# Designs tried in a protein design run: peptides against a protein of PDB entry 5EIB. Part 28

Target 1, 366 residues: chain A of PDB entry 5EIB
Amino acid sequence: VDLEPGTMDSVRSGPFGQIFRPDNFVFGQSGAGNNWAKGHYTEGAELVDSVLDVVRKESESCDCLQGFQLTHSLGGGTGSGMGTLLISKIREEYPDRIMNTFSVMPSPKVSDTVVEPYNATLSVHQLVENTDETYCIDNEALYDICFRTLKLTTPTYGDLNHLVSATMSGVTTCLRFPGQLNADLRKLAVNMVPFPRLHFFMPGFAPLTSRGSQQYRALTVPELTQQMFDSKNMMAACDPRHGRYLTVAAIFRGRMSMKEVDEQMLNVQNKNSSYFVEWIPNNVKTAVCDIPPRGLKMSATFIGNSTAIQELFKRISEQFTAMFRRKAFLHWYTGEGMDEMEFTEAESNMNDLVSEYQQYQDATAD
Target 2, 366 residues: chain A of PDB entry 5EIB as posed
Amino acid sequence: VDLEPGTMDSVRSGPFGQIFRPDNFVFGQSGAGNNWAKGHYTEGAELVDSVLDVVRKESESCDCLQGFQLTHSLGGGTGSGMGTLLISKIREEYPDRIMNTFSVMPSPKVSDTVVEPYNATLSVHQLVENTDETYSIDNEALYDICFRTLKLTTPTYGDLNHLVSATMSGVTTCLRFPGQLNADLRKLAVNMVPFPRLHFFMPGFAPLTSRGSQQYRALTVPELTQQMFDSKNMMAACDPRHGRYLTVAAIFRGRMSMKEVDEQMLNVQNKNSSYFVEWIPNNVKTAVCDIPPRGLKMSATFIGNSTAIQELFKRISEQFTAMFRRKAFLHWYTGEGMDEMEFTEAESNMNDLVSEYQQYQDATAD

## One batch from the design tools (peptide; made by RFdiffusion4, then SolubleMPNN)

Design b1_p10_1_s1 (from b1_p10_1 with A2R)
Fold by OpenDDE base, seed 5:
Structure b1_p10_1_s1 (fold): chain B 366 residues (1-366), chain A 10 residues (1-10)
Amino acid sequence: as target 1 above (366 residues)
Amino acid sequence: SRREERRARL
């Protein structure tokens, strides 16, 4: 789905364009112009029914519908505005199904789009209410990984999207291969989300290796475990050491010893015990899939529900507040039918979410 | 600046 036709042509001409049904390409003509309100209330609202018709048709063809997975950006107009409209409409029609998102967070290091903090804040407000689980894929973190870890002098969207693809492949491993922990979206939510609003995940991937160092790096279970818990391997620009993990899932892929994985996972928990809440027993889950990702012998994917995710929301909130106090660019949103109250409600709800994460960070065992 | 170099590529 896109509000621009050129995106669909790029997907069709791509190496995997033929995996999608032609009738499942739903697109507009005008785009959203980086405006959440155009995505949510005008251009996106004109297209949403056509998307829902496709969603219904595909849902009816499922033997057992678990839920939905949306991949979108929060900085743009289409992914943010129309994406959250679709989430809302799907939630209304399928209230008993899991809503999962891969939400790409904006960064001034990646994009110069001035209104991204508005689009992101308005989107987060919708995601808090209408999703069951959200992978926070932060362009800030992706850029820093590409530059610092992968030693790319000038990261491209292709380089960032490669990390996104690796992360998505990792976190969906248990859904795609039989006999795994969290083998369905609902089991994942039950294990990862202790409180309904606290459903924003910090994903991480290992190994992250520069092209020049790939040939010299051993892939061992201890190294994968260490890298997976390293803040530099997080796809969200938060330091887990500044918060506490509520829940963790670790997904290992490749031919390895489950015993060695369990030993290393116990060791890393014990070493980092101060960064876990003590009042959630057995809050770390581990899965091992014997099928490695393409081009790697082994990998590990991390899913963290951490109170440190508040650093991401604080960053967006600070940028939002700086513009909103001046009413900068608001006329582009109000001209599409939005009220200034929707901005204040979205800001308030995101600040409440930050306060909730802080409360659980400071909570002790009774 | 790194910002100007990105504006020239995007």
Scores: peptide ipSAE 0.012, ipTM 0.507, DockQ to the pose 0.016; fails the geometry check
Fold by OpenDDE base, seed 4:
Structure b1_p10_1_s1 (fold): chain B 366 residues (1-366), chain A 10 residues (1-10)
Amino acid sequence: as target 1 above (366 residues)
Amino acid sequence: SRREERRARL
């Protein structure tokens, strides 16, 4: 789905374009112009019914519908505005199904789109209410990984998207291969989400590999475990040491000893015990899939529900406030029928979420 | 700035 035809043509002409049904390409002509309000109230609203018709058709063809997975950007207009509109409409129609998102957070390191903080704040407001689990894929973190870890002097969207794809492949491993922990979206939510609003995940991946630098470094289980818990491997620009883990899932892939995985996972938890809440027992879950990712002997994927995610939301909130206090660019949103009150509500709800994370960070077992 | 040069390449 897109509000621009060119993106659909790129997907269709791509190496995997043939895996998608032609009738499932739903697209507009005008785009959203990086405006959330165009995505949510105008251009996106005109297209949403056509998307919902496809969603219904595909849902009816499912033997056992678990839920939905949306991949979208929060900095743009289509992914943010239309994406959150779709989430709302799907949630209304399928209230008993899991809503999962891969939400790409904007960064001024990656994009010059000045209104991204508005689009992101408005999107987060919707995601807090209408998703069950959201993987926070932060362009700030992706850029820093590419630049600092992968030593890419000039990271591209191709480099960032490679990390996104590795992360998405990692976190979906348990859904794609039988006999794994969190084998369905609902089990994942039950294990990862202790409180309904606190469903924003910090994903991480090891080993970090760039396109073209397939260093077949034979990683060991200890190295994978150590890298997976390293803040530099997090796809969200938060330091887990500045917060506490509510829940963690670790997904190992490749031929390895389960015993060695369990030993290393216990060691890393014990070493980092101060960074876990003590009032959620057995809050670290581990899965091992014998099937490695393509081009790797082994990998580890991290999913963290950490109160440190508030650093990401604070960053967006600060950027939002800096523009909103001056009413900068608001006329582009209000001109599409949006009220200024919705900006204030979205800011408030995101700040409330930050406060909730802080409350649970400071909570003791006594 | 190094930031501006990076922005122009994305």
Scores: peptide ipSAE 0.011, ipTM 0.504, DockQ to the pose 0.017
Fold by OpenDDE base, seed 3:
Structure b1_p10_1_s1 (fold): chain B 366 residues (1-366), chain A 10 residues (1-10)
Amino acid sequence: as target 1 above (366 residues)
Amino acid sequence: SRREERRARL
């Protein structure tokens, strides 16, 4: 789905374009112009019913529909505005199904789109209410991984998207291979989301491998475990050491000893015990899949529900507030039918989310 | 700027 036709042509001409039904390519002509309101109220609203018809058709063809997965950006207009509209509409029609998102957070290090803080704040407001699981993928973190860790002098969207794809493949491993921990979206939510609003995850991946670095570096289970918990491997721009993990899932892939995995996972928890909440017992879940990712002997994917994710929301809120106090660019949103109150409500809800994370960070075992 | 160089590569 896109508000621009060229994206669909790129997907269709791509190496996997033929796996999608032609009728499932739903697209507009005008784009969203990096405006959430165009995505949510105008251009996106005109297209949403056509998308819902496809969603219904595909849902009816499922023997057991678990839920929905959206991949979108929060800085743009289509992914943010239309994406959140779709989430809302799907949630209304399928209230008993899991809504999962891969949400790309905007960063001023990657994009200079001035209105990204508005689009992100308005999107986060919708995601808080209408998603069950949101993987926060920060373009800043992705860029820093590419530049600092992968030593890419000139990170591209292709390099960033490689990290995203590796992570998405990792976190969906349990869904794609039966008999694993968190084998369905609902079980994942039950294990990862102790409080309904606190469903924002920091993903991480090990080994971090650049395209063409066929370093078949046979990482060991200890090295994978250490890298997976390293703040530099987090794809959200927050430091886990500044917060506490509410829950963690670790997904190992490849031929390895389950005993060794369990030992290393216990060791890393014990070493980092101060960074876990004490009042959620057994809050670290581990899965092992014998099937490695393509081109790797083994990998580990991290999913963290950490109160440190408030750093990401605070960053967005600060940028939002700086513009909103000046009413900068608001006329582009209000001209598409938005009310100024929706900005204030979105800001408030995001600040409430930050406060909730802080409350649980400071909570002791009573 | 480093930012402009980043943007031109994205």
Scores: peptide ipSAE 0.007, ipTM 0.473, DockQ to the pose 0.017
Fold by OpenDDE base, seed 2:
Structure b1_p10_1_s1 (fold): chain B 366 residues (1-366), chain A 10 residues (1-10)
Amino acid sequence: as target 1 above (366 residues)
Amino acid sequence: SRREERRARL
């Protein structure tokens, strides 16, 4: 789905364009112009019914529909505005199904779009209410990984999207291969989401190695485990040491000893015990899949529900507040039929979410 | 497109 035809043409002409049914390409002509309101109330609203017709058709063809997975950006107009409209409409029609998202958070390091804080805040408000599971994929963290860890001098969208694709492949491993922990979206939610609103995950992937260092690096279970829990490997620009893990899932892929995985996972928990809440017993889950990702002997994917995710929301909130106090660019949204109250409500709900994370961070075992 | 111009800058 896109409000611009050129995106769909690029996918269709790409190496995987033929894997999608032609009728499942739904697109507009005008685009959203990086405006959430165009995505949500005007251009996106005109297209949403055509998308829902395709969603219904594909849902009816499923033997067992678990839920939906949306991949979108929160900085743009289409992914943010139309994406959240689509989430709302799907939630209304399928209230008993899991809504899962891969939500790309905007960063000034990656994009010069000045209105991204508005689009992100308005989107987060919708995600808090209408999703069950959201992987926070932060362009700031992706850029920092590409530059610092991968030693790329000028990270491209291709380089960032490579990290996204590896992470998405990792977190969906249990859904795609039989006999795994969290083998369905609902089981994942039950294990990862202790409180309904606190469903935002920090993903991570290992191994991350520069091309020049690949030949010198052993791929071992201890090294994967250590790297996976390193703050520098988080796909969200938050330091887990500034918060506490509510829940964690680790997905190992490749031929390895389950015993060695369990030993290393126990060791990393014990070493980092101060960064876990003590009042959620058995809050770390581990899965091992014998099938490695393409081009690697082994990998590990991290899913963290951490109170440190509030750093991401605070960053967006600070950027939002700086613009909104001046009513900067607000006329581009109100001109599409939005009220200023929707901005205040979205800001309030995101600040409430931050306060909730802080409350559970400070909670002791009483 | 504006998106292609941005992809060309990154």
Scores: peptide ipSAE 0.012, ipTM 0.485, DockQ to the pose 0.018; fails the geometry check

Design b1_p10_1_s2 (from b1_p10_1, 3 letters changed)
Fold by OpenDDE base, seed 5:
Structure b1_p10_1_s2 (fold): chain B 366 residues (1-366), chain A 10 residues (1-10)
Amino acid sequence: as target 1 above (366 residues)
Amino acid sequence: SRREARRAKL
């Protein structure tokens, strides 16, 4: 789905364009112009019914519908505005199905779109209410990984999207291969989400290796385990050491010893025990899939529900507040039928979410 | 610069 035809043409002409049914390409002509309100209330609202018809048709063809997975950007107009409209409409029609998202967070390091803080805040407000699981994929973190870890001098969207694709492949491993932990979206939610609003995940991937170092790096279970818990490997720009993990899932892929995985996972938990809440027993889950990702002998994917994710939301909130206090660019949103109150409500709900994460960070077992 | 690389893709 897109509000611009050119994006769909690029997907269709791409090496995997034939994976998607031609009738499932739903697109507009005008785009959203990086405006959440155009995505949510005008251009996106005109297209949403056509998307829902496709969603219904595909849902009816499922033997066992678990839920939905959306991939979108929160900085743009289409992914943010129309994406959250679709989430709302799908949740209304399928209230008993899991809503999962891969939400790309905006960064001033990656985009010059001035209104991204508005689009992100308005989107987070919708995601808090209408998703069950959200993987926070932060362009800030992706850029820093590409530059610092991968040693890319000028990271491209292709380089960032490669990290996104690796992460998405990792976190969906248990859904795609039999006999794994969290083998369905609902089991993942039950294990990862202790409180309904606190469903925002920090994903991480290992190995992350620069092209120049790939030939010299051994892939071992200890190295994968150490790297996936390193703050520099988090796909969300927050330091887990500034918060506490509520829940963790680790997904190992490739031929390895389950015993060695369990030993290393125990060691990393013990070493980092101060960064876990003590009042959630057995809050770290591990899965091992014998099938490695293409081009790697082994990998590990990390999913963290951490109170440190508040750093990401605080960053967006600070940027939002700096613009909103001056009503900068607000007329582009109000001209599409929005009220200033919707901005205030979205800001308030995101600040409440930050406060909730802080409350559980400070909570003790006593 | 990051800004120049973006302007070349628009």
Scores: peptide ipSAE 0.000, ipTM 0.474, DockQ to the pose 0.017
Fold by OpenDDE base, seed 3:
Structure b1_p10_1_s2 (fold): chain B 366 residues (1-366), chain A 10 residues (1-10)
Amino acid sequence: as target 1 above (366 residues)
Amino acid sequence: SRREARRAKL
């Protein structure tokens, strides 16, 4: 789905364009112009029914519909505005199904789009209410991984999207292969989301290795485990050491010893015990899939529900507040029929979410 | 209003 035809043409002409049904390409002509309000209330609202018709058709064709997966950006107008409109409409029609998102967080290091904090804040407000699971893929963190870890001097969207694709492949491993932990979206939610609003995940993928260091790196379970829990490996720009893990899932792929995985996962938990909440028993889940990802002997994918995710929301909130206090660019949104109150409500809900994460960070076992 | 008409379509 897009509000621009050129994106659909790029997907169709791409190496995987043939995997999608032609009738499932729903697109507009005008685009959102990086405006959430165009995505949510104008251009997107004109297109949403056509998307819902496709969603219904595909849902009716499912033997066992678990839920929905959305991949979108929060900095743009289409992914943010129309994406959250779709989430809302799908939630209304399918209230008993899991809503899962891969939400790309904006960064000034990656995009010069000045209104991204508005689009992100307005989107987070919708995601808090209407999603069950949200993987926070932060362009800030992706850029830093590309630059610092991968030693890419000028990270491209291709480099960032490679990290995203590896992560998406990793977190969906249990859904795609039988006999795994979290083999369905609901089981994942039950294991990862102790409180309904606290469903924002810090993803990570290992191995991440610079081209110059690949020849010197042994792919071992200890190295994967160590890298996966490293703050520099988080695909959300948060330091887990500044918060506490509510829940963690680790998905190992490749031929490895389950015993070695369990030992390394126990060791990393014990070493980092101060960074876990003590009042959620068995809050670390581990899965091992014998099938490695393409081109690797082994990998590990991390999913963290950490109170440190508040650092991401604080960053967005600070950027939002700086613009909104001056009403900068607000006329582009109000011109599409938004109210200033919708901005204030979105800011408030995101600040409430930050406060909720802080509350559970500070909570002790009684 | 244009706003109410848009919200009524949502």
Scores: peptide ipSAE 0.019, ipTM 0.634, DockQ to the pose 0.052; fails the geometry check
Fold by OpenDDE base, seed 2:
Structure b1_p10_1_s2 (fold): chain B 366 residues (1-366), chain A 10 residues (1-10)
Amino acid sequence: as target 1 above (366 residues)
Amino acid sequence: SRREARRAKL
């Protein structure tokens, strides 16, 4: 789905364009112009019914519909505005199904789009209310990984998207292969989301290795385990040491000893025990899949529900507030039929979410 | 209003 035809043509002409049904390509002509309001209330609202018709058709063809997976950006107009409109409409029609998102958070290091903090804040407001599971894929973190860890002098969208793809492949492993922990979206939610609003995940992937160092790096269970818990490997720009883990899932892939995985996972938890809440017992889950990712002998994917995610939301909130106090570009949104109140409501809900994370960070066992 | 007409389509 896109509000621009050129994106769809790129997907269709790409190496995987033939995987999708031609009738499942739904697109507009005008684009969203990086405006959430165009995505949500105008251009996107004109297209959403045609998307819902396709969603219904594909849902009816499912033997067992678990839920929905949306991949979108929060900085743009289409992914943010139309994406959140689509989430809302799907939630209304399928209230008993899991809503899962891969939400790409904007960063000034990656994009010069000045209005991204508005689009992100308005999107986060919708995600808080209408999703069950949101993987926060932060362009800030992706850029920093590409630059610092992968030693890419000028990270490209291709480089960032490679990390996104690896992460998405990792977190969906248990859904794609039989006999795994979190084998369905609902089980994942039960294990990862102790409080309904606190459903924003920090994903991480290992190994992350620069091209020049790949030949010298052993891939061992201890090294994968150490790397996936390193703040530098988080796909969200948060330091887990500034918060507490509510829940964690680790997904190992490749031929390895389950005993060694369990030993290393216990060791990393014990070493980092101060960074876990003590009042959620058995809050770390581990899965091992014998099938490695393409091009690797083994990998590990991390899913963290941490109160440190508030750092990401605070960053967006600070950027939002700096623009909104000046009413900068606000006329582009109000001209599409939005009210200033909707901005204030979205900001308030995101700040409430930050406060909730802080409350649970500071909570002690009675 | 344009807003009410759009909210009615939403």
Scores: peptide ipSAE 0.022, ipTM 0.640, DockQ to the pose 0.054; fails the geometry check
Fold by OpenDDE base, seed 1:
Structure b1_p10_1_s2 (fold): chain B 366 residues (1-366), chain A 10 residues (1-10)
Amino acid sequence: as target 1 above (366 residues)
Amino acid sequence: SRREARRAKL
C-alpha cells in the first residue's frame, strides 16, 4: 500500500515483486507530501476502503488468522497517517486479533523533513491505543550502527533497510518455524507485555560486524549474547542502562548447544541484574531455532521491553513542543481537516506513556 | 552541506 505509484512500481519491478498478488497492490496518485493529515483524513481516507477490501479477502482465505503486521514509517505522511488509519479500521473490524507493527522512528540525523516530530507524535498516540505489539526501529540507532559498528563512512537507506530486514527476519523466526517459544502473536504479547500500554519493544540483531572484521571473528554463543545486550547494538536510540527491562525475549538461530545458550543467558542476566525489574519473575525468555539465517552460521535476535524506551519518546516530545508552541507548519494539518486539539491530545498521551514507564522503572518489589 | 550530501546518498 502507498499513496505514491512510484514506490509500488519499485516493489513490483524488484526481485520479490512477483511474490505478491497483483490485486493486492493498492496505491494512490498524489502522495501524502510528508503530512500525517493527508494520510489520515484526505488522500489516505479515499484509499482506505480499497485496502480494507483486500484485507478482508486475504483474512477470509486464512486457515487460522492470528492478527496483522504493519511495516511503516512515523516520519512520512503515508506510513504515519494512512498506516495509523488502517490500524484503527482493522482493529474496529477484528477486535480479537493481534495488531503488530514495525514502526520506523524519524531522526534529524537521517532526514531533514521538518514536520517529522508532528507525524511521529500523532502516530505514537494512535499506536498506544490501537496496537498490541510495536517494534521501535529508530533511524538514528540504525545510522549509528552502520557508522560505528559496521564502519560505513556514508550509510545509505539500503544499509539501514538491511538492518531492518535482518531484525524483522529474526523476530518473526518463532512465527515461521514450528515448535518455538512465542510461536504465535498472542503468546508473544502475553510474555512481552505486562501492561497493555507498555507494548513498545527495543529490537536488536547479532552478529553485527564490519566487512573488514568478518573474516577474523568466530561466531560464538557468548559473543552473540554479549552483543545483543550491548547498548550500541539496540535499534532504538536509548540506553538500556538508563532504565529497567520489564521483559526480554532472545531468539537464537543455527546449530548450537541449548545448554550453552541457557548458561550465557543466565550469566548476562546476573551481570546486568540491576537493569531488570525484580518483581517480574522469569521475565527473560529464550528460543533456539536450528535453521540459521541465509549467509550466517548462527545469529541472535533481541526483543526488549525496557523503561529506557522513554528516552526515544522524550526526544520526539521535545522536538514536537519546540514547533507546536510556535504553531509552526500547523496550517498544513488544519487545512486537511485536523483540529489543534488532536495535537494537544497526542502530546498528552505520549507524555503519559513516558510517566508510566518512569513509574515502573522506580517501582520496587515492596 | 553535510546534510545535503547525506540526502543525496540516501
Scores: peptide ipSAE 0.005, ipTM 0.473, DockQ to the pose 0.016

